Peptides against a protein of PDB entry 5VZU. Designs and how they scored, part 146

Target 1, 271 residues: chain A of PDB entry 5VZU
Amino acid sequence: GRTLEDIFHEHMQELILMKFIYTSQYDNCLTYRRIYLPPSRPDDLIKPGLFKGTYGSHGLEIVMLSFHGRRARGTKITGDPNIPAGQQTVEIDLRHRIQLPDLENQRNFNELSRIVLEVRERVRQEQQEGGHEAGEGRGRQGPRESQPSPAQPRAEAPSKGPDGTPGEDGGEPGDAVAAAEQPAQCGQGQPFVLPVGVSSRNEDYPRTCRMCFYGTGLIAGHGFTSPERTPGVFILFDEDRFGFVWLELKSFSLYSRVQATFRNADAPSPQ

## One batch from the design tools (peptide; made by RFdiffusion4, then SolubleMPNN)

Design b2_p22_2_s4 (from b2_p22_2, 8 letters changed)
Fold by OpenDDE base, seed 3:
Structure b2_p22_2_s4 (fold): chain B 271 residues (1-271), chain A 22 residues (1-22)
Amino acid sequence: as target 1 above (271 residues)
Amino acid sequence: DEEAKRAEILAELRSLFSLPPK
C-alpha cells in the first residue's frame, strides 16, 4: 500500500511540476491585468484592500478583500496550481456571526465544528426559503378569458337602517418595547486560540479577535479540478489582520494588510 | 518522533490538497 510519505512525495512532485509549468509559461505570454482597489464604504467592516497571506505550500499569496453589502469576498490576486488568479477564495456571510466559546473550549475542534455546522444549516434553510418565494410569483398568467357582452340596467330598492351599539372596549396600548437592536458593540476583543489539530504554519497569530463570521472557502485539485466550497470561520483580529479557519481541512490562513500605497489604483467612478 | 513526523506530513498534505480528506 502507499505510505503516507509516498503520497506526500507524489503530491509534492506534482506541485513542483505545476509551479514549473506556470513559471515557464511567463516566457511565452505575459498578460497584464490592471487591478483596481475597491472603494471604501462607511459600512465596511474594515477598510477593503490587498492582504498578504501564507497559504500552505503555495507560499506568499495576495488576496483582495472587498465588501458587498452583508457579504465579504476574498479574491485571489496571485494564482496557485489549484486555484487561478481572479477566483473567489473566501466568501464571508456577515449576517451569520460565529460566537466563539471561552478560551478553554476554543481548544476543542469538535465544539467549533458544531457551531459552524449549525450556522451552515441555517444558511442553507434561508437559501431554500428565499428560493421558494421567488418561484411562486411567476406562475399566474391566468388565461385571457373572453369579452362577454354589455348587459342591461336594472333598478331599484331602498331599504332600512338598524341601530347597532358601539361597544367601548378600551384595550390598553401594550407598550411594545422595541427590542433596541443592541448596536453591534465593536466587541471588546476576546481571547483567541486555534483548536487542537488545526494546522498553522505560523504559530505567531493574534491571540485576541474582535469578531468571527461564517464563511466558505474555495478548494480545488491541481489545474482547478473539482472546485467546491467548504465551510470555515472568518476571524477579524484587527483593522489590518484577519484569518480563515478551513474547517474540513483543519487549517488556518493568516492574512495581513499590504501597507504599500498604490498610485492610480482606485476604480474609475461609475459614470 | 514518528507521530510528530506523521502530523507534519498530514499538515503539509492538507495544505497541498485543497481537497477534503476522503
Scores: peptide ipSAE 0.077, ipTM 0.686, DockQ to the pose 0.121
Fold by OpenDDE base, seed 5:
Structure b2_p22_2_s4 (fold): chain B 271 residues (1-271), chain A 22 residues (1-22)
Amino acid sequence: as target 1 above (271 residues)
Amino acid sequence: DEEAKRAEILAELRSLFSLPPK
């Protein structure tokens, strides 16, 4: 049978070949595309922009972080052998904050997995419920054929029925405990550690995080085969750094802001 | 340690985001 070592060597050879093909395309066909930085909004979790990431054997990746209401998006600026440029590598649901446990329990991968999968199931339920409300509204405009069924005149009669006393059934207003939207407390930084068995390319990740959110990451085979979204955790460290834990892959990606001033990178004002 | 080597190989394979569909 193939050993894990055989599989690794085969996969690394394919990866190297794919990377070589991608790099060699730059020698033969340069397509220049202007990238615009997304405009910053006051409600953005951090300033949008370019981030450099490192994860596994992919090496250096450039991702554009942008905010879309209660969602954040990481869009690949650099392609890799698996996922081409312009794809959404991460999608973050800013509605679903993840509270990390204490530092001891953060080492437990199963605890993180439980927390993330519980959030995933809530997100799935919300999507199903929102899908039903949109579906039921369209069905009932069947053409009421106006069949002119005839005017039968049934007449009578006015019976006066009596005095029934108003029972003051004081139905206590059930306190609908409004699930207090916990304000996005700019919480004091929490101590942060990767779970045991989560691989990071660099151990030099921030050991304090500001907040975490549920998200999904895009994975694919070479040549963008069988693309799927896997659950993960977006970890905001600070204004210039975030991470993503790929739960199923047991991998961590660290992203750091590209500290470059780009002239004319702003989106053209709509004339 | 063969187990440590296997764990490293699996970690690297996972990091490629190209694991075969289950």
Scores: peptide ipSAE 0.051, ipTM 0.657, DockQ to the pose 0.123
Fold by OpenDDE base, seed 1:
Structure b2_p22_2_s4 (fold): chain B 271 residues (1-271), chain A 22 residues (1-22)
Amino acid sequence: as target 1 above (271 residues)
Amino acid sequence: DEEAKRAEILAELRSLFSLPPK
């Protein structure tokens, strides 16, 4: 039977071969596309820009992080044998914050899985409800050709008198006990640990995180076959580091800001 | 330890996040 070692060797050989083919094809057709750094906005969670993935066998992975209102996006600058450059490797929903438990419960993969899957179900419900509102709103703009029905002179029906006694229906204001939204302690990082059985390339990841959000990651077979989005957790560590937990893969990717300054990399101001 | 070696191989395979889970 195939051993795990056989599967690993076969996969690594295929990855190396595919990477070699992709790099060798550049000799015949180099298409250069200028990449602009996204402009920073005041409401951006962190400064947008280039981040280096510190994970595995693909080698140098570069991702552009950008913000789009209540969404963040990681776009591949470097392609790999599975996912070409320009694809969105991660999509983050900044409306759906994930609250991590204490360190003891953070080690439990099943607890993290439960939390993420509950958020995924909420996101799915909101998409279904928002799809219904968008559907109902379009249905009412049928052009009612108001055919001008001819003004038949409606007769003067007599002025019956005004004695509407105001019924004082004293509806008691039900004390809706506003559940005190515990002020989200926005500022202090919490202790962070990966769940047991989540693979990291090394144990050298930040042990404190600022906040976490629900997100989806793109996965595909070699040659971008059967691409799908899997649930995960975006973890903001600091201004220069974030992670992504791939829930189904039980893996963790760490991303660190590229500190290189690029001249003339800013998007031209819209004239 | 064979279990440790298997865990390492599985860790490397899972680090290939672009791959669908088999």
Scores: peptide ipSAE 0.055, ipTM 0.672, DockQ to the pose 0.097
Fold by OpenDDE base, seed 4:
Structure b2_p22_2_s4 (fold): chain B 271 residues (1-271), chain A 22 residues (1-22)
Amino acid sequence: as target 1 above (271 residues)
Amino acid sequence: DEEAKRAEILAELRSLFSLPPK
């Protein structure tokens, strides 16, 4: 019978061949589009730019990380047989920080799954509520036909006088319970480990992370068939490294900054 | 565990090529 190893090798060969065909077709692109690096903003979580997905010897994936207010986006610069270049491989909600448990509980996939799914439901609720407010706001502008009701001259009722008794109601200053802004625990990385059963190509991932956020990743069949968004965790390790845990896939992708300096890669100023 | 090894292989393949879960 075919071993799992035989099946793996056959699938890997097929996927490598598909990737080769796909990339070779892209080398024959009739149209070239210049890629510009996103401008850096002071409020950006890290410097935006190009990141390399380190998928060992099986290929190079380049993703551009950019910040859009309270959202971050990973855009594919390199396409693959499933997802073409220019697609948003990851979308990160910077409003929804994920607090990882202690290192012992981080090994529990079910705990991570619970945390992520609870955040997913909150995001879904916020989208429904925001959709309802946007819907209700549009519904009330029915065209009020301003029928010009004739200006009946309403009589000048007389100016009654000025009795100015200043009621000194000394309202006690309600104690502004200073919501203790939990000091943004600046910069101390927390210990990080992948849950048991999450596949990483390399055990050589950072064992300390700065912060995590809820996000979604794009998955699709060959030829971009049945594209869907799957829940995951964006993990910021440092200024030059981030990861994405694909929850449903039980996989981890590590991305490292491309250290190359590009001349004239800045976006033109919006004219 | 053969099932764990299969899951690892499938997770690797999916991570490389953005494959949906089967």
Scores: peptide ipSAE 0.041, ipTM 0.646, DockQ to the pose 0.092

Design b2_p22_3_s1 (from b2_p22_3, 12 letters changed)
Fold by OpenDDE base, seed 1:
Structure b2_p22_3_s1 (fold): chain B 271 residues (1-271), chain A 22 residues (1-22)
Amino acid sequence: as target 1 above (271 residues)
Amino acid sequence: DEEFLSMSLSEKMDYLVEKRKA
């Protein structure tokens, strides 16, 4: 039977060969596209921009992080044999915060899986309910009432209707129980560790995180075959670093801000 | 989920080889 080492070796040989073929073929036919950095907004979780991903055998991955209201997106700037440039590698739902347990329970992959899958089911339910409200609103095409004929302009007289006394119905102000917005605890960074069995290329990930959110990552076969979204956890470490735990892949990707300053890379102002 | 958890280490690696993250 093939060992994990044999499978890894065969896979690495294939990826090296693919990388060699792609680099050698594209040297003669490069299409250059200008990338514009997204403008920063005050409500952005961190400054948007370019991040270097450290994951998988493909080498250097560059993603652009951007914010879209209550969603964040990682867009591939570098393509790979599976997923072309311009695809959304990660989609983050900023509505669904993940609460990590203590360090002892963070080591338990099944506990993280439970937490993520419970949030995934809530997201599915919200999508179904929102789909029903949008569906019922279209069904009331009321019957085309037949255009009644243009009845003539009878001019009848201005009868003075009487002084209706304003009844002061003193409707008691119903106590609007202000749902106490739990103060967004500007979360003191909590100790962070990867679950046992989650593969990281580098153990050099931050051991403290600020907050986590539910998200999905894109996976595909070679040539972008059978693309699908898998559940995961977006982990914000700091202003310049975030991670993504790929739940089904049992993998962690660390993303670090590209520190290079780009001149004239700002998005053109919307005219 | 249960299916992947039940896989051998070799079958998990094969599955991980077929499916790549972006």
Scores: peptide ipSAE 0.025, ipTM 0.698, DockQ to the pose 0.132; fails the geometry check
Fold by OpenDDE base, seed 2:
Structure b2_p22_3_s1 (fold): chain B 271 residues (1-271), chain A 22 residues (1-22)
Amino acid sequence: as target 1 above (271 residues)
Amino acid sequence: DEEFLSMSLSEKMDYLVEKRKA
């Protein structure tokens, strides 16, 4: 069988070869495309824009964060050997907030895994239900001619029975103390720690987060082979930092806003 | 398990893609 050392050696050789091929292709032709920053909207969770990721061994990754109603999207500006530029590296469902447990239970990877997988199943159920409603509405009810089914008349049966007494039992209305959903104090960040066994390239990540959402990350083999979406957690730390926990990969990626001001980078006004 | 945890994100992705092709 291949040793893990053999797999690492083959992977590193392939990565070097791909990097060499990409670099050598640039000697002949470069295509430049202008990137526009998405316009900020009042309902955007944070200002959209360019973020620098610590994604993996590939070095510097640039992602464009944009908002699309109840969804957020991270689009790769830099390609890598696995995923080309222009692909959606992360897709965030802003309808499905993840509540992190207390700091002690946040260290348990199985607890985070449970929470994420429960939300993933809800998202799948909602997609199935919404697919059924859209399918049934296209049933062309052709005008079924109302054949007049005849008026069969059947019959009377009468019977009587009587008296049963009005037992007064005055059951006290148990005060259903509506557990007031404490408005999640949107202003104070909750304590945050990565679960045990989740790898971060840098231990220097924010130890408080504002909110978390369910999301999916794009994974692929070299040359964009077998691309798929894997479940994860989007973590908003602040206006300039977010993270993504790759659940199946047991990995964390930190993204920080590119602070450079770009002149004439605003999207042209829709004419 | 420890060796998989030590892998880079790209190496983990390739390892999972290979396992799913098998």
Scores: peptide ipSAE 0.125, ipTM 0.761, DockQ to the pose 0.574
Fold by OpenDDE base, seed 5:
Structure b2_p22_3_s1 (fold): chain B 271 residues (1-271), chain A 22 residues (1-22)
Amino acid sequence: as target 1 above (271 residues)
Amino acid sequence: DEEFLSMSLSEKMDYLVEKRKA
């Protein structure tokens, strides 16, 4: 197998090559594509927009955060050697809130791992159940060629009488325990610390978080080889900052809002 | 473990991708 040293050397060579390609692109015909900021919705967890992240060895990344009902999405505006621009670097399930333990237990990576993996299994079960309901509905419309079975004369069975005793079947309305949507406590932020062994390039991450959600991050090899989703935690710090804990990578990415005002960045109204 | 923790996020991605192919 490849050694970590081999991977490091290959990675460094490819980073040098990528740097060379990017610098040489200025001497080439640049293609510009307009990006549009997603419209803000009242139900959006925070204002959608551009965020800058410190991610891996590739330096500064720009991600577009957008909301799609009960999902949030981070879309890469900047590509890297592994993941090209336009890919969804993070997908957040806003149905699955992560409850962080106390500050002492937050330092335990295994505790965070347990919590995240339990949510991952719930998400997987929900996807399987929703897949079965969609699958069973299509199967039965085989065209039964209605062979015209001959009209056997069904005999007139007699009109027996009226005894209309109304059985008061008092069907107790089964208490649909509406899973109490725990009100999004927009309360004071919970104390936050990264687990021991989670690497952050920036120690200046916020020490309080508003809420956390289950999510998946996209990982790939160089040239977008073998792309996959890895489990993680989206951490909302405030209106302008969020993080993502890459569980399997034992890594944290901090994203901060790009405060620049863009003129004419709104999507054209659908005519 | 320490060596993996010292890796950049991209190097960790490459490591995990290669480890899953092997």
Scores: peptide ipSAE 0.137, ipTM 0.767, DockQ to the pose 0.656
Fold by OpenDDE base, seed 4:
Structure b2_p22_3_s1 (fold): chain B 271 residues (1-271), chain A 22 residues (1-22)
Amino acid sequence: as target 1 above (271 residues)
Amino acid sequence: DEEFLSMSLSEKMDYLVEKRKA
C-alpha cells in the first residue's frame, strides 16, 4: 500500500502541477464556458448563487449552490486535482433535517455521528422502497391484449323509488383539537459549535445556525479516481453562509457568498 | 490520528480513497 508520506508527496506534486498549469494557461488555448446563475425561487432555502470556500490546500474554491425541489446541490465551479469542475461536491436532502443537540452534546463527535448515520439509514430505506414502487409499477404493464369483448346489450334496470327517510343521527363531532404543530420557528438560530476532533481551517465560523440537513459530499483520489459519496451535515448559518461537516473526514468546510454582482448571469429563459 | 487531523480536506480525501482501495 501507499504510505501517508507517499500520498502527501503525490498530493504536493499534483498541487505543483496545477500551479504550473494555471501559470502556463495564459499561453494556451483557453476554453471558456459561460456559467449561469440559477433562478431564484420563492421556496428556496436561501438565494442560490456562488459561494467561496477556503478549506482546501488548493486555496479559493467556488461552488454554485442551487435548489431542486427538496434537494440542494453544491456544484464545483473551480476544479481541484481530486474533483473536476462541474461535479456536485455536495448534495443536500432538504427532507431530512438534522436536529443538533444542545451545545454541550454538540461537542461530542460520536453523538453527531450517530444522528447522521441514523438519517443515512432512513435515506437508504426510502430509496429501496421507492425503487420497489417504481419496479412494481412497470411489471403490471403486461400487453393488454385488447380482446374485443362483445357488446352485451345494456339491460335497462328499473328506476327504484324515492324513499327519503332522513335519519337524524346527531353524532356530536368530538372536537379533536388537532394540536396545531407549532410551525417550528424557522427564525431562531440555535447555538452552534463544531464537535471535538473536527478540523476547521477557520476557527471564525458562525456560533449560531438556523437549520441543519443531511447531505453527502463527493470524495475522490487524484484524477477523479474512485469517486464516492460520504455522509455529512449541511449547516445553514445565514443568507450568505453555510457549512458542510464531512463526517468521515472529521472536517468542516465554510462557504461564504460571493458578493460580486454579475450582469447578464441569469440563465436564458427556455424558449 | 493526529496526523490525519492535521491533513487538509484534499489530503484526507486522498488518504480515505487509497485506504478503501487497499
Scores: peptide ipSAE 0.108, ipTM 0.739, DockQ to the pose 0.576

Design b2_p22_3_s2 (from b2_p22_3, 12 letters changed)
Fold by OpenDDE base, seed 5:
Structure b2_p22_3_s2 (fold): chain B 271 residues (1-271), chain A 22 residues (1-22)
Amino acid sequence: as target 1 above (271 residues)
Amino acid sequence: DSEFDSLSLSEKMDYLTKKRKE
């Protein structure tokens, strides 16, 4: 098996090579693409926009946060050796709130992992059920060639009489267990701490969070090899800060709003 | 475990993505 030392040496060699390739590309024709800020919607969890984060080892990460109904997306504005610009680094499911335990139990990585994996399984079940409803509807329009079966004269079965006993079938109204939409307690933030063993590049993360959601992060090898989604937790701290806990990576990324005012960064009005 | 926890985020990505191919 590869040792961690072998992995480190390979990683460093690949990084040096990629850094060389990227620096050599600056001597080539740079293509500039204009980025437009997403329009804000009233139902957006926070104002969409640019956020600066610590993601990888590669320095400054810039992501665009945008909202898409019950989903949020972090799109990479800066590429790195693993994940190119324009990829969705995080996808957040705003239907699946993560309830953090008390501060003592938040230190337990296994407890956070359990909570997130339970939500992941629910998301997987919902995707399977929604896939089945879409599949069954198309199958049945085989053209039944209506072979004209000959009209056998069905005999006049006699008029049975009027005995109208009203069966009071007291159909008990099945208690629709209204899935209690736990009101988004926009209230006082919950005390927040990273689990033991979760690495953060910045110890100055907010110690209070507003709410958390299930999400997936994109991971890949160098050159965007074997891209996959890994489970994680989106943590909303405030209007200008969010985090992402990468469970499998035991890592935390903090994102802070870029406060720069961009002139003419609004998307052109649809004509 | 402790050695994996010491890796950078990119090194962890590379480790996990390589390990899943084996």
Scores: peptide ipSAE 0.424, ipTM 0.909, DockQ to the pose 0.635
Fold by OpenDDE base, seed 4:
Structure b2_p22_3_s2 (fold): chain B 271 residues (1-271), chain A 22 residues (1-22)
Amino acid sequence: as target 1 above (271 residues)
Amino acid sequence: DSEFDSLSLSEKMDYLTKKRKE
């Protein structure tokens, strides 16, 4: 079997080769693609836009965060040897909020793993059920043989019967004091720490998070070989920062908003 | 385990994608 050392040496050789290929490609062909920023919507969790990732040896990594109803997506703007530009590096299910435990239990990787895997199974069940509903809905379009409905005659409208008196029964409305569900204080972040054994390139991550959601990250070998979705946690820190915990990889990626202002970066209105 | 935990995110990605093909 290949050792981890063998895999590391192969990886380093491939990275050197890829750097050489990229350098050689810049001299021969520059392909420019215009990127449009998604329009902000009132229901967006944060303002959509460009975020810089700080997780890889691949250098500058830019991701576009966008919102699609109850889903968020991180789309790679910069490609790397594993995942080309335009791929959805992260997909976030905003229906499946992750509740982090207290700060003490957040240090336990197995607890986070349990929580994430339980949500993963719920998402799989919902996909199977929704797949069955979509499947059963297609089966009932048997060919409606258009039997010619015979023209049955217009029977006449019978007359207005009379004045039944409204009885006044004055049932007192019991004041059910609707316990005002205190609006979940969306404002106070919870204490946040990475689990033991989760690697971060930078220990300087926000120690308070607003919300967490279930998500999946895209992983692949060099040249986008065997692309797979791995479970993880999207962590919203603030308006300008989010993280992703790659559960199976025991890794954390921090993303920070690109503060540059872009002129004419809005998507053209669909004509 | 300890050696895998020392890998960068990209190296871990490559390791897992290679290992799943074996």
Scores: peptide ipSAE 0.230, ipTM 0.826, DockQ to the pose 0.594
Fold by OpenDDE base, seed 2:
Structure b2_p22_3_s2 (fold): chain B 271 residues (1-271), chain A 22 residues (1-22)
Amino acid sequence: as target 1 above (271 residues)
Amino acid sequence: DSEFDSLSLSEKMDYLTKKRKE
């Protein structure tokens, strides 16, 4: 079988080759694109903007965070050997909040995996149901000329009567104590720890989080080969920090706001 | 499992992408 050493050597050789190809291509053509910051909306979970993160072993990653109604998007500003610039590295479903268990159960990777996979299955069901409603609505009701089928008259049958007495059994209405969903205290961050076996780089991640959501991350091989979405958890720590847990990769990426003030970086008003 | 858990995020991406083609 391939040893871990064989995998490492192959990956490093491919990485060096990819870097060499990219650097050699840049000698002939540099394309500059202006990046505009997304406009902030009142309903945005946090201020949209540029975040720096650790995605892979490739150094500095820059991602643009933007909000699109019930979805958030992380778009790569920096490319890497796996995923080019302009690709959507993360997509967050703001409809599907992840409730983290207590701090003891947060250490269990299988518990987090269960919670995420249950939400993933709900998202798939909702997509299938919404796809069926959109499919049935295109049934062209061609005007079926209703031929007037004739008035057949048939008859009366009459029958009988009897008595049975109303037993009064006054079953007391059991007070269904509506378990008041305790309003999730929006203000105080809950204790946060990564599950055992989830790799973080040697970065101090926040030990409290505000809220978590279901999301998907983009993964690919070198040269953007076989791109696919993998399930994960978006973790909002504060106004300037979020994380992403890559469930299948057992990995955590931390993203921190780029504090640089950009002059004239606002998107032009839609004319 | 232990060998996969020791890989970097990029190496894990490459490994999973290759394994799904086999």
Scores: peptide ipSAE 0.389, ipTM 0.900, DockQ to the pose 0.652
Fold by OpenDDE base, seed 3:
Structure b2_p22_3_s2 (fold): chain B 271 residues (1-271), chain A 22 residues (1-22)
Amino acid sequence: as target 1 above (271 residues)
Amino acid sequence: DSEFDSLSLSEKMDYLTKKRKE
């Protein structure tokens, strides 16, 4: 097995080499791709757009946030040595809210881990059940052999309508205890703190969050080797800021909206 | 644990992806 030190030395050597390769590529081949901003929808959790991340050691990260029904996606606009541009760095399941505990219990990394892993297991169960229903539903399209229904004859139904008296059984109105819809406390942000042992590049993160969701983050080695999805928490702070807690990486990334107006950045209307 | 926690996010990604191949 490689030691952590062996992996670190290899990483540093690869990173230096990749930095030289990237700088040399600017002299040889520049590929320009036009990106379009996602259209805003009324049901979007926040306005989609470009966000600046305080993410990895490689400088400025730009991520496009977009909404796709009950999913949100963070797509890399800037690549890094691990994950190239155009990859989905985060995928958020807007069906699975995460309830954060009180501030004292939010400092406990094991408590956050428990909550996230319980949600991950529910998501896996729902995927298995939905896979079974989709499998069974295809089996019943056996060919309906249209057997010609034989013309059974018109037998005359006789008319007699006797006067059955309606019995007045006065069933007592069972008190439907109206389950008080707890008013969606959409307005009051919850106090927020990172767990102990979760690394943040900047301690200047919002100390109040609106809501949290289960999500997965993409991780890979240099050159996009062994890409995989790891569990995490999407944290919505406000209209212009969100975070992602990488659970297995014990790391937090803060994303802030790029406050720039782009002319002609809207996607062409589908004609 | 402490050494891993000191790594950058990229270094942590490399560590986890390399370790899972062993």
Scores: peptide ipSAE 0.428, ipTM 0.910, DockQ to the pose 0.588

